# Peptides against a protein of PDB entry 6TME, part 289

Target 1, 324 residues: chain A of PDB entry 6TME
Amino acid sequence: NRLKRAYIALQAWKKAFYSDPFNTAANWVGPDVCSYKGVFCAPALDDPSVLVVAGIDLNHADIAGYLPPELGLLTDVALFHVNSNRFCGVIPKSLSKLTLMYEFDVSNNRFVGPFPTVALSWPSLKFLDIRYNDFEGKLPPEIFDKDLDAIFLNNNRFESTIPETIGKSTASVVTFAHNKFSGCIPKTIGQMKNLNEIVFIGNNLSGCLPNEIGSLNNVTVFDASSNGFVGSLPSTLSGLANVEQMDFSYNKFTGFVTDNICKLPKLSNFTFSYNFFNGEAQSCVPGSSQEKQFDDTSNCLQNRPNQKSAKECLPVVSRPVDCS
Target 2, 324 residues: chain A of PDB entry 6TME as posed
Amino acid sequence: NRLKRAYIALQAWKKAFYSDPFNTAANWVGPDVCSYKGVFCAPALDDPSVLVVAGIDLNHADIFGYLPPELGLLTDVALFHVNSNRFCGVIPKSLSKLTLMYEFDVSNNRFVGPFPTVALSWPSLKFLDIRYNDFEGKLPPEIFDKDLDAIFLNNNRFESTIPETIGKSTASVVTFAHNKFSGCIPKTIGQMKNLNEIVFIGNNLSGCLPNEIGSLNNVTVFDASSNGFVGSLPSTLSGLANVEQMDFSYNKFTGFVTDNICKLPKLSNFTFSYNFFNGEAQSCVPGSSQEKQFDDTSNCLQNRPNQKSAKECLPVVSRPVDCS

## One batch from the design tools (peptide; made by RFdiffusion4, then SolubleMPNN)

Design b2_p27_4_s2 (from b2_p27_4, 17 letters changed)
Fold by OpenDDE base, seed 2:
Structure b2_p27_4_s2 (fold): chain B 324 residues (1-324), chain A 27 residues (1-27)
Amino acid sequence: as target 1 above (324 residues)
Amino acid sequence: SEEEEKKDDELAEKKIKELQEERKKLL
């Protein structure tokens, strides 16, 4: 019965293919769905004597098409990996029936519409990759209530603010890069206890960096480049004991880059170029360390090369944003 | 005039230095 449902789903999906350049679905013929390329069967969790479709892997198949509602018949699927295809349309709501969903990767496709809220219905979801699509609108706050290990949202069309619920996330990796997120980074960010990598690159984020960033003790990568952040760097950034890569470039930061930041013990690369910093500690100067790479280009620093003109600096530096 | 722009730049540089020195005292 379960394999028959899977057969119906997979045949419906094959019919929804507009192009299959590698003939991935060429062997998708007959009732033996477990022999289908990219279809993986396993014993059912509720009955080990029953074989079910537990996984789909169509990564890098360059398939053009859409996801038909009949995919909701794949009720035993825990792994759904279809990245690097040309699937279009929306994620079907019928996928809510896939209650065992553990890893969902639809990255590098042509999906559109709002955030696929069906992902929120999966109680056991651990991995969500929807990057490199055309998803738009508000990020639902509930995404961070999920016990996700990784959240890849980058290279979409998401708008609005980052939800305050971000602090509830147990994810080690979160990417917001190359969206249209606006507003401030929530102060609750410091509550992300398992965070290793967070990327905000290329959004419309603004305001001061919250002091609570300094509570991210496990962060190895923190990239906030290409935004509209203002004010000074929080002194609490000295708490980033494990940060290796830090990028604040292409913002509107002002003030002094301190020794406490540049002497972070694991810091390998610190880029703070294209801001309005008016001073830096000697430890922040490019070439001051053999172990650390710094970039101070295009700031308001004295006696440094490649800085902004006084005319460009003065209007900003003379009106520092108070983040207190 | 180009001379006025140069004077404004010099004044701006001086003010930036002053602001930088004031901030160093606060650190």
Scores: peptide ipSAE 0.012, ipTM 0.307, DockQ to the pose 0.010
Fold by OpenDDE base, seed 5:
Structure b2_p27_4_s2 (fold): chain B 324 residues (1-324), chain A 27 residues (1-27)
Amino acid sequence: as target 1 above (324 residues)
Amino acid sequence: SEEEEKKDDELAEKKIKELQEERKKLL
């Protein structure tokens, strides 16, 4: 019965293909769905004597089409990987029936619409990759209430603020890059106990960086580049004991880049270019360390190459934003 | 089964790592 449902689902999906350049679904014929290319069967969790479709892997198949609602019949699927295709439309709400969903990767497709809230219905979801699509609107706060290991949201059309619930996230990796997020980074960010990598690149984020960033003891990558951040770098950034890659470039930061930041013990790359910093410690100077790479380009630094003109600097540097 | 769940977890961890590496290249 389960395989019959899977057959119906997969045949419906095959019919929803507009283009299958690699003939991935060419063998999607007959009732033996476990022989289908990209379909993986396993014993059911509730009955090991029953074979079920447990996984889909159509990564890099360049398939054009959509996800039909009949995919909701794949109730035993825990792994759904359709990365790097040309699937369009919305994620079907019928996928709420896939209660075993563990990994959901629909990245690098042409999906549209709001955040796929169906992902919130999956109790066991650990991995969510929806990057490189055309998802839009607000990010549901509830996404961070889920016990996710990774959340990839980058390269979409998400708008609004980053939810304050971010502090509840147990994710090790979160990407917001290349969206339209606005507002401040929530102060609750410091509560992300498992965070290793967070990327805010290329949004419309603004305001001062919260001091609570310094509480991210496990963070190895912190990239806030290409936003509208203002003020000085928080002194609490000296608490980033494990940061390796840090990027604050292409913002509106002012003030002095301190030794305490540039001497972070695991810091390998620190880019603070294209800001309005008016001073830096000697330890921050590019070439000052063999082990660390710095970029101070296009700031308001004295006696450094490739800096902004006094005309560009003066209006900003003379009116520093107080983040206190 | 617990073993299957463990295998799925291992697969997931591997996939996460792979995707992290991809992220570093694409961002």
Scores: peptide ipSAE 0.014, ipTM 0.450, DockQ to the pose 0.061
Fold by OpenDDE base, seed 1:
Structure b2_p27_4_s2 (fold): chain B 324 residues (1-324), chain A 27 residues (1-27)
Amino acid sequence: as target 1 above (324 residues)
Amino acid sequence: SEEEEKKDDELAEKKIKELQEERKKLL
């Protein structure tokens, strides 16, 4: 009996709660699991006459606890939303039995350990949100081989390089922000055919931006701020026909910010502050457009306010990095 | 069914958009 298995799983989970400040699990009593708060039943896909637990929504419950292995008994769950809790420990490997998993949101918790590779075992997964946790180590390259619509990895402890497999991703949104990623952005990034938003904020990324970024025709948001990027902005950025928000602030970029970038047709906000740019086109000057916002603060620009001193600029500007 | 898949896709798209908006506030 599927509901009996669900009962075992849910009762095990209730026992794994250390704190339930909103008494979310107060009604988690008895065999009628479909009446449980945050538990949603639907007809089984293989037998419409049978009700199964198809979804869990415990978002914003502030529950402290862990995910017990018995959750692997919830084999019909397609939606698992437990964000904004205080769950700790690791994602159980037993969740590999949840072969219908479609949306997995464990964001804003206290999960630890490596990337939850169990997520790679779900053939139908479309949405993965593991942001605002303490996941660490390398990102498995296989994550980008999955047909995901969104990949939220931000605010974790991931390190090492971004996998070259990123170019295989079909995701429209990918967040790497506030991790410990290092190395260069892979050139394969230009192959992300469905990409709308990508965020690299606050990592240890370095090197030159790949020219292939300019192939991201559908990108509306590109944020690479607060990294260690060097060299000039790629001239191919003129190809970002749909970019609305672009941020390169807090890097070590040099060279000239061109008209071709600042005149992008959909560009509404372009921040390139806190770099070592030594020139900008008139179209890049803050206040030059009513439709576009620019920030050129703390560069090496002549005749602009709030720039770095010559002493700070000269050592960097005199040694431009060749990205060719 | 194809209709169920479409509904799931639409729901996913809505959630993605909501999360995008939340991200903009939190990042």
Scores: peptide ipSAE 0.019, ipTM 0.476, DockQ to the pose 0.060
Fold by OpenDDE base, seed 3:
Structure b2_p27_4_s2 (fold): chain B 324 residues (1-324), chain A 27 residues (1-27)
Amino acid sequence: as target 1 above (324 residues)
Amino acid sequence: SEEEEKKDDELAEKKIKELQEERKKLL
């Protein structure tokens, strides 16, 4: 009996709660699991006459506890939303039994350990949110082989390079922000055909930006701020026909910011502050457009306010990194 | 920065809203 298995799982989970400030699980009593707060039942896909637990929503419950292995008995769950809690430990490998998993949101918790590789076992997964945790180590390359619509990895402890498999991703939104990723952005990034929004904020990424970024025709948001990128901006960025928000601030970029970038047709905000740019086109000057907002603060620009000193600029500007 | 974190949250929220219709098919 599927509901009996669900009952076992949910009772095991209730026992794994250390704190339930809002008494969310107060009604988690008895075999009628479909009446449990945050538990949603639906007809089974294989038999519409059978009611099963299809979803969990415990968002914003501030529950402290862990995920017990008995959660693997929730084999009909397609939606698992437990964000904004205080769950700790690791994601149980037993969740591999949840073959219908469609949306997995464990964001804003206290999870630790390596990337939850169990997420790779779910054939129908479309949404993965593991942000605001303490996941660490390498990102498995296989994550980008998944047919995900969204991948939220930000605010974790992930290290190493971004996998070259990123170009295989069909995701429209990907966040890498506030991790410890290092190395270059893979050249394969230009193959992300469905990409709308990508965020690299606050990592240890370095090297030159790949020219292939200019192939991201559907990108509306590109944020690479707060990294260690060097060299000039790729001339191919003129190909970002749909970019609305672009941020390259807090890097080590050099060279000239061109008209072809600042005149992008959908560009609303372009921030390139806190770099070592030594020139900008007139179209890039803050206040030059009513429709576009620019920030050129703290560069090596002549005749602009709030720039770096010549002493700070000269060592960097005199030795530009050749990205060609 | 807090502003940068807010950008990530906004992206997530937007995508969650887009997927809400698919949730209704599964529940």
Scores: peptide ipSAE 0.031, ipTM 0.659, DockQ to the pose 0.485; fails the geometry check

Design b2_p27_4_s3 (from b2_p27_4, 14 letters changed)
Fold by OpenDDE base, seed 1:
Formats: structure tokens, sequence, C-alpha cells
Structure b2_p27_4_s3 (fold): chain B 324 residues (1-324), chain A 27 residues (1-27)
């Protein structure tokens, strides 16, 4: 009996709650699991005459606890949303039994350990949100082999390099922000055919930006701020026909910010402050356009306000990094 | 009761194991 298995799982989970400030699980009593708060039943895909637990939504419940292995009994769950809680520990490997998993959101919790590789076992997964946790270690390259629509990894403790497999991703949104990623952005990034938004904010990324970024024709948001990038902006950025928001601030970029970048047709905001740029086109000057916003603060620009001193600029500008 | 919980846990473990075995057969 599928509902019996669900009952066991849910009761085990209730027992794993240390705190339930909103009494979300107060009605988690008895065999009628479909009446449980945050539990949603639907006809089974293989037998429409049978009701199964198809979804969990405990978002914003502020529940403290952990995910017990008995959750692996929820084999019919396709939607698992438990964001904004205080769940701790690791994602149970037993969740590999949830082969129908479609959306998995455990964001804004206290999960720890390596990347939850159990997510890679779900063949139908389309949405993965593990942001705002304490996941650590390397990102498995296989994550980008999955047919995901969105990948939210931001605000964790991930480290090492971004896998080259990123180019295989079909995701429209990918966030790496506020981790400990290092190394260069892979050149394969240009192969992300469905990419709309990518965020690298606040990592330890370095090196030159790959020219292949310019191949991201569908990208609307590109944020690489607060890293250690060097060299000039790739001239190929002129190919970002749909970019609206672009941020390269708080890096170590040098060279000239070109007219071709600042005149991108959909560009709304372009922030390149806190770098070592030594020149900019007139079209890049803040206030030059009513339709576009620019920030050139704290660079090495001549005849612009709020720039770095010559003492700060000279050592960097005099030794430009060749990205060719 | 604690006894009931333990029984349920054992049952859960059994079911999980069975499901794993079934999956392995399908792969």
Amino acid sequence: as target 1 above (324 residues)
Amino acid sequence: SAEEEERDRKLAEKIIKELQEEREKLL
C-alpha cells in the first residue's frame, strides 16, 4: 500500500522535527496522509484509481529537524519543496527511490556535506534549488549533463573549478554566486544554448573571460562581479544581443571598455566599477544615455570622478594581461 | 509507541531494500 508507506515516511519525518513553530505537522495524525498539511495527493501515474503522495510543500514553515531515510518511501513524490526551514544534516541517499522527482527545492536550510549526488539519480528532474545551505566540495560535472531548466547553487560552500560540462547544460538560469569557486570560466560556456541568466557573484574566479561568452545569444543577465578576473573584456561581448543586466564590478579588469559593448541593443544596466579600466567609450559614460545606466566608479579612467589614484593604477595598468 | 515506531522503521528499511532490488533489476 503506497499510502501506508507514505504514512511511515511522514511519521518518521514528524519525529525528526525538533521544532515546528507554526504547528505545521499538528494534523499529521492518522493514516489519512492526504489530509496532512503540506502533503498533496494525486492519482498515480501507473494507476489513476490509486491516490498517492505526489507532492510535499513545507515552504516557509521554519521547521527545525532533519530528513530521515524513511523519506525514501515517498516513491511517488514528484514535487518536493521544503525551502525556508531549518533542516540540517544531509540529503538522504534513500531519496534515490523517488524516481519521479521533478522539482527539488531544499533552499534556505542548514544542509551540509558534499553536493547531494542523489539529485543526479533522478531521471526526470527539471528544477534543482539547493541555494542558501552549507553544501561544500566540488560540483559534480554530471549536474550539467542533466536536462535541468534551472540550477540554483548560490550561497553555499562549493569550491574548486566550474566543470567544463557546463556547456552541456540546457538550463535557462544558473547561479554560482557566493560560493568558493576558483579558476577560469570554462570556454564551453558559449555552448549553453538556452541560457538566459548566469550569476558568478562573489567567488574566487580568475583569469580572462572566455571569448565564447559572446556566443550566449539568449543571455539577459550576466553577472561576474566580485571575483578575480583579469585582462580586457572580450570583444565578442558585442554579440550579447539580448543582455539587459551586465555586471563586471569588483574585479581586476584592464583595458578599454568599448563602444560595441556599451551600445548593446538591450543593455539596461552595465556596471564595471572597481576595476582597472584605463579607458571607456563615450557611450559607456554614466549619464550618456537615458535608457542605459552605467557605473564606472573606481577605475583608472582619465577625467572621470571617483577613480583610483595613479599609485594604485600604474602597477596594474602598466602590466596588462594578454588574454589572446 | 516506541515499539510501533521501531516496527515501522524496520518495515521501512525492508521496503527500501526491496525497492532497491527492484530498481537494480530494471537497470
Scores: peptide ipSAE 0.030, ipTM 0.613, DockQ to the pose 0.021
Fold by OpenDDE base, seed 2:
Structure b2_p27_4_s3 (fold): chain B 324 residues (1-324), chain A 27 residues (1-27)
Amino acid sequence: as target 1 above (324 residues)
Amino acid sequence: SAEEEERDRKLAEKIIKELQEEREKLL
């Protein structure tokens, strides 16, 4: 019965293909769905004597088409990997029936519409990759209430603010890059205890960086480049004991880049170029360390090469934003 | 053969019907 439902779902999906350049679904014929290319069967969790479709892997198949609602019949699927295709439309709500969903990767496709809220219905979801699509609108706050290990949201059309619930996330990797997020980074960010890598690149984020960033003791990568952040760097950044890669470039930061930041013990690369910093500690100067790489290009620093003109600096430096 | 074609047609009709019924349950 379960394999019959899977057969119906997979045949409906095959019919929803507009193009299959590699003939991936060429062998999707007959009732033996476990022999289908990209379909993986395993013993059912509730009955080991029953074989079920447990996984789909169509990565890099360049398939054009859409996801039909009949995919909701794949109720035993825990792994759904269809990245690097040309699937379009929306994620079907019928996928809510896939209650065993563990890893969901629809990255590098042509999906549109709002955040696929069906992903929030999966109680066991650990991996969510929806990057490189055309998803739009606000990010649901509930995404961070889930026990996700990784959240990939980059290269979409998401708008609005980052939810304050971000602090509840147990994810080690979170990417917001190349969206249209606005507002401030929530102060709750410091509560992300398992965070290793966070990327905010290329959004419309603004305001001062919250002091609570310094509480991210496990962070190895922190990239906030290409935004509209203002004010001074928080002194609490000295608490980033494990940060290796840090990028604040292409913002509107002012003030002094302190010794405490540049001497972080694991810091390998620190880029703070294209801001309005008016001073830096000697430890921040490019070439001052053999173990650390710095970039201070295009700031308002004295006695440094490739800085902004006084005309460009004066209006900004003379009106520092108070983040206190 | 004509018999094989008829069998395939009947199978196709059955599958289409099943798909429609399942779709209605999912919507």
Scores: peptide ipSAE 0.030, ipTM 0.563, DockQ to the pose 0.015
Fold by OpenDDE base, seed 5:
Structure b2_p27_4_s3 (fold): chain B 324 residues (1-324), chain A 27 residues (1-27)
Amino acid sequence: as target 1 above (324 residues)
Amino acid sequence: SAEEEERDRKLAEKIIKELQEEREKLL
């Protein structure tokens, strides 16, 4: 019965393919779905004597098509990996029936519409990758209530603010890069206990950085480049004991870059170029350390090469934003 | 065939509905 349902689903999906350049679905013929390329069977969790479709892996198949609602019949699927294809349309709501979903990767496709809220219905979801699509609208705050290990949202069309619920996330990796997010980074960010890597690159984020960023003791990568952040860097950044890669480039930061930041013990790369910093400690100067790489290009620094003109600096530096 | 496709679609819809009903009973 379960394999019959899977057969219906997979045949419906095959019919939804517009192009299959590598003939991936060429062997998708007959009732033996476990022999299908990219389809993986395993013993059912509730009955080890029964085989079920437990996983789909069509990564890098360059398939053009859409996801039909009949995919909701694949109720035993825990792993769904279809990245690097040309699937279009929306994620079917019928996937809510896949209650065992553990890893969901639809990255690098042509999906559109709002955030796929069906992902919020999966109680056991640990991995969510929807990057490199055309998803749009608001990010549901409930996404951060999920017990996810990784959340990949980058390279989409998401807009509005980042939800304050971000502090509830237990994810080690979160990417917001290359969207249209606006507003401030929530102060609750400091509550992300398991965070190792967070990327905000290339959004419309603004305001001052919250002091609470300094509470992220496990962070190894922090990238906030290519936004509209203003004010000085928080002094609490000295608390980032494990940060290795830090990037604040292409913002509107002002003030002084301190020793306490540039002397972070695990820091290997610190880029703060293309801002309006008007001073830096000697420890921040490129070439000052053999173990650390710095970039101070295109700021308002005195006696440094490749800085902004006085004409460009004066109107910004003379009107510093108070973040207190 | 188109007829087979329609039959399969109807069957799929029926099964999905049944699964939903079963899930609701377990909650």
Scores: peptide ipSAE 0.028, ipTM 0.575, DockQ to the pose 0.021
Fold by OpenDDE base, seed 4:
Structure b2_p27_4_s3 (fold): chain B 324 residues (1-324), chain A 27 residues (1-27)
Amino acid sequence: as target 1 above (324 residues)
Amino acid sequence: SAEEEERDRKLAEKIIKELQEEREKLL
């Protein structure tokens, strides 16, 4: 019965393919769905004597089409990987029936519409990758209430602020890059206990960096480049004991880059170029360390090459933003 | 920037590869 439902779903999906350049679905014929290319069967969790469709892997198949509602019949699917295709439309709400969903990867497709809220209905979801699509609108705050290991949102059309619920996230990797997020980074960010990598690149984020960033003891990668951040770097950044890659470039930061930041013990690359910093410690100077790479290009630093003109610097440096 | 996009892409590829290896062990 379960395989029959799977057959219906998979045949409906095959009919929803507009183009299959690698003939991936060529063998999608007959009731033996477990032999289908990209379809993986396993014993059911509730009955090991029953074989069910447990996974779909159509990664890099370059398939054009859409996801039909009949995919909701794949109720035993825990792994759904269809990245690097040309699927369009929306994620069907019928996928709410896939209660075993563990990994959901629809990245690098042509999906549109709001955030796929059906992903919030999956109680066991650990991996969510929706990057490189055309999803738009607000990010639901509830996404960070999920016990996700990784959240990939980059390269979409998401707007509005980052939810304050971010502090509840247990994810080790979160990407916001290349969206239209605005506002400040929530102060609750410091509560992300498992965070290793966070990327804010290329948004419309603004305001001061919250001091609570310094509480991210497990962070190895922190990239806030290409935004509208202002003020000085928080002194609490000295608490980033494990940071290896840090990028604050292409913002509107001012003030002094301190030794406490540049001497972070695990720091390998620190980029703070294209800001309005008016001073840096000797430890921050490019070439000062063999073990660390720094980029101080296009700031308001004295006696450094490739800096902004006085005309560009004076209006900004003379009006420092107080983040206190 | 193009460089930032490339860095993000490389990171993504690494993570995808790791996940794929894990999946192969589970399947």
Scores: peptide ipSAE 0.006, ipTM 0.327, DockQ to the pose 0.268

